# Peptides against a protein of PDB entry 3J47: the designs that were tried, part 1

Every score and structure here is a prediction.

Target 1, 121 residues: chain A of PDB entry 3J47
Amino acid sequence: IRLTNQLKSLKGLQSKLKDVVEYLDKVINKELPINHTILGKLQDVFNLLPNLGTPDDDEIDVENHDRINISNNLQKALTVKTNDELMVIYISNLVRSIIAFDDLIENKIQNKKIQEQRVKD
Target 2, 69 residues: chain B of PDB entry 3J47
Amino acid sequence: YEEKEESNLAATKSMVKIAEQYSKRIEEEKELTEEELKTRYVGRQDPKKHLSETADETLENNIVSVLTA
Structure headers, positions and changes below count from the first letter of each chain, unless a header shows other numbers.
Peptide ipSAE was made for these designs. It is ipSAE averaged over its two directions, with the distance scale d0 held at 1.0 Angstrom where the peptide's residues are scored. Compare it between designs on one protein only; published cut-offs may not apply.
A fold fails the geometry check if it doesn't show the stated peptide or something in it is severely misdrawn.

## One batch from the design tools (peptide; made by RFdiffusion4; aimed at target 1 V45 L48, target 2 T12)

Design b1_p30_5
Amino acid sequence: AAAAAAAAAAAAAAAAAAAAAAAAAAAAAA
Pose (drawn by RFdiffusion4):
Structure b1_p30_5 (pose): chain A 91 residues (1-28, 36-48, 72-121), chain B 63 residues (1-40, 47-69), chain P 30 residues (backbone only)
Amino acid sequence: IRLTNQLKSLKGLQSKLKDVVEYLDKVIHTILGKLQDVFNLNNLQKALTVKTNDELMVIYISNLVRSIIAFDDLIENKIQNKKIQEQRVKD
Amino acid sequence: YEEKEESNLAATKSMVKIAEQYSKRIEEEKELTEEELKTRPKKHLSETADETLENNIVSVLTA
Amino acid sequence: not in this file (backbone only, 30 residues)
């Protein structure tokens, strides 16, 4: 789902660029200004990425903890299944 | 495009706030463990732990 | 103090990313 969403966003840019190229050919405004703003707003992320890296680490750790908890419950389920099997054999 | 951006936007506004959500997910995780212990309720605890994990995964995907 | 500064910087970065997304959406809507 996230991927489809990202693709939709990129699609708009692609189409938008094509339109802009065609527009320029024809010319040979507000949209242009808006695009410039967007441009000014990955490069910049470079420095910002430094912080993101730290936060990514934290969210990795959290994921690991969740995985451990899931494993725990999984073990309990396995044990219950084994007990059920034993009971059936007895029967 | 908008629908997709909406979803992404929410992921972003969650990333700004995740310090509090992390502490509440930490607690939830612990709660789940407690429920399991009682069972040894157990199901409820397990579900809570799963939810916490899921929340962490969604935070990582957004990043 | 350093941790608070780092958190403020991360919040600013996230706000900038949100502003960029909003600006990109406005450009795309145009």

Design b1_p30_6
Amino acid sequence: AAAAAAAAAAAAAAAAAGAAAAAAAAAAAA
Pose (drawn by RFdiffusion4):
Structure b1_p30_6 (pose): chain A 91 residues (1-28, 36-48, 72-121), chain B 63 residues (1-40, 47-69), chain P 30 residues (backbone only)
Amino acid sequence: IRLTNQLKSLKGLQSKLKDVVEYLDKVIHTILGKLQDVFNLNNLQKALTVKTNDELMVIYISNLVRSIIAFDDLIENKIQNKKIQEQRVKD
Amino acid sequence: YEEKEESNLAATKSMVKIAEQYSKRIEEEKELTEEELKTRPKKHLSETADETLENNIVSVLTA
Amino acid sequence: not in this file (backbone only, 30 residues)
């Protein structure tokens, strides 16, 4: 789902670029200004990425913890299944 | 495009706020362990732990 | 609940400001 969403966003840019190229050919405004703003707003992320790296680490750790909890419940389920099997054999 | 951006936007606004959500997910995780212990309720605890994990996964995907 | 509220707020922001502004806001937020 996230991927489809991202693709939609990139699709708009691609089509938008094509339009802009065609527009320029024809010419040979507000949209242009807006695009420039967006441009000004990965390069910049470079420095910002430094902080993101720290936050990514924290969210990795949280995921690990959740995985451990899931494994715990999983073990309990396995034990319950084994007990059920034993009961059936007895019967 | 908008729908997709909406989903992304929410992922971003959650990333700004995740410090509090992390502490609440930490607690939730502990709660699920408690429920399991009682069972040894157990199912409820397990569900809570799974939810916490899912929330962490969603945070990582957004990042 | 928090994710849903964030999604609703994001949807409302995109509806009010349009996609380009929403993208700009998202870029600034990021």

Design b1_p30_8 (failed a check: a repeat of another design)
Amino acid sequence: AAAAAAAAAAAAAAAAAAAAAAAAAAAAAA
Pose (drawn by RFdiffusion4):
Structure b1_p30_8 (pose): chain A 91 residues (1-28, 36-48, 72-121), chain B 63 residues (1-40, 47-69), chain P 30 residues (backbone only)
Amino acid sequence: IRLTNQLKSLKGLQSKLKDVVEYLDKVIHTILGKLQDVFNLNNLQKALTVKTNDELMVIYISNLVRSIIAFDDLIENKIQNKKIQEQRVKD
Amino acid sequence: YEEKEESNLAATKSMVKIAEQYSKRIEEEKELTEEELKTRPKKHLSETADETLENNIVSVLTA
Amino acid sequence: not in this file (backbone only, 30 residues)
């Protein structure tokens, strides 16, 4: 789902660029200003990424913890299944 | 495009706030463990732990 | 240091949101 969403966003840019190229050919306004703003707003992320890296680490750790908890419950489920099997054999 | 951006936007606003959500997910995780222990309720605890893990996964995907 | 990091992350999120809003407005104008 996230991927489909991202693709939709990129699609708009692609089509927008094509339109802009055609427009410029024809010319040979507000949209242009808006695009420039967006440009100004990965490069910059470079410095910002430094912080993001730290935060990514924290969210990795959290994921690991959750995986451990899931494993715990999983073990309990396995044990219950084994007990059920034993009971069936006895029967 | 908008629908997709909406989903992304929420992922971003959650990333700004994740410090509090992390502490609440930490607690939730612990709660799940407690429920399991009682069972040894157990199912409820397990569900809570799964939810916490899912919330962490969503945070990582957004990042 | 943690306060600066949070502020930097908030600024980055705000910049991304502003960029998304501008891109949406540009798409609506088209």

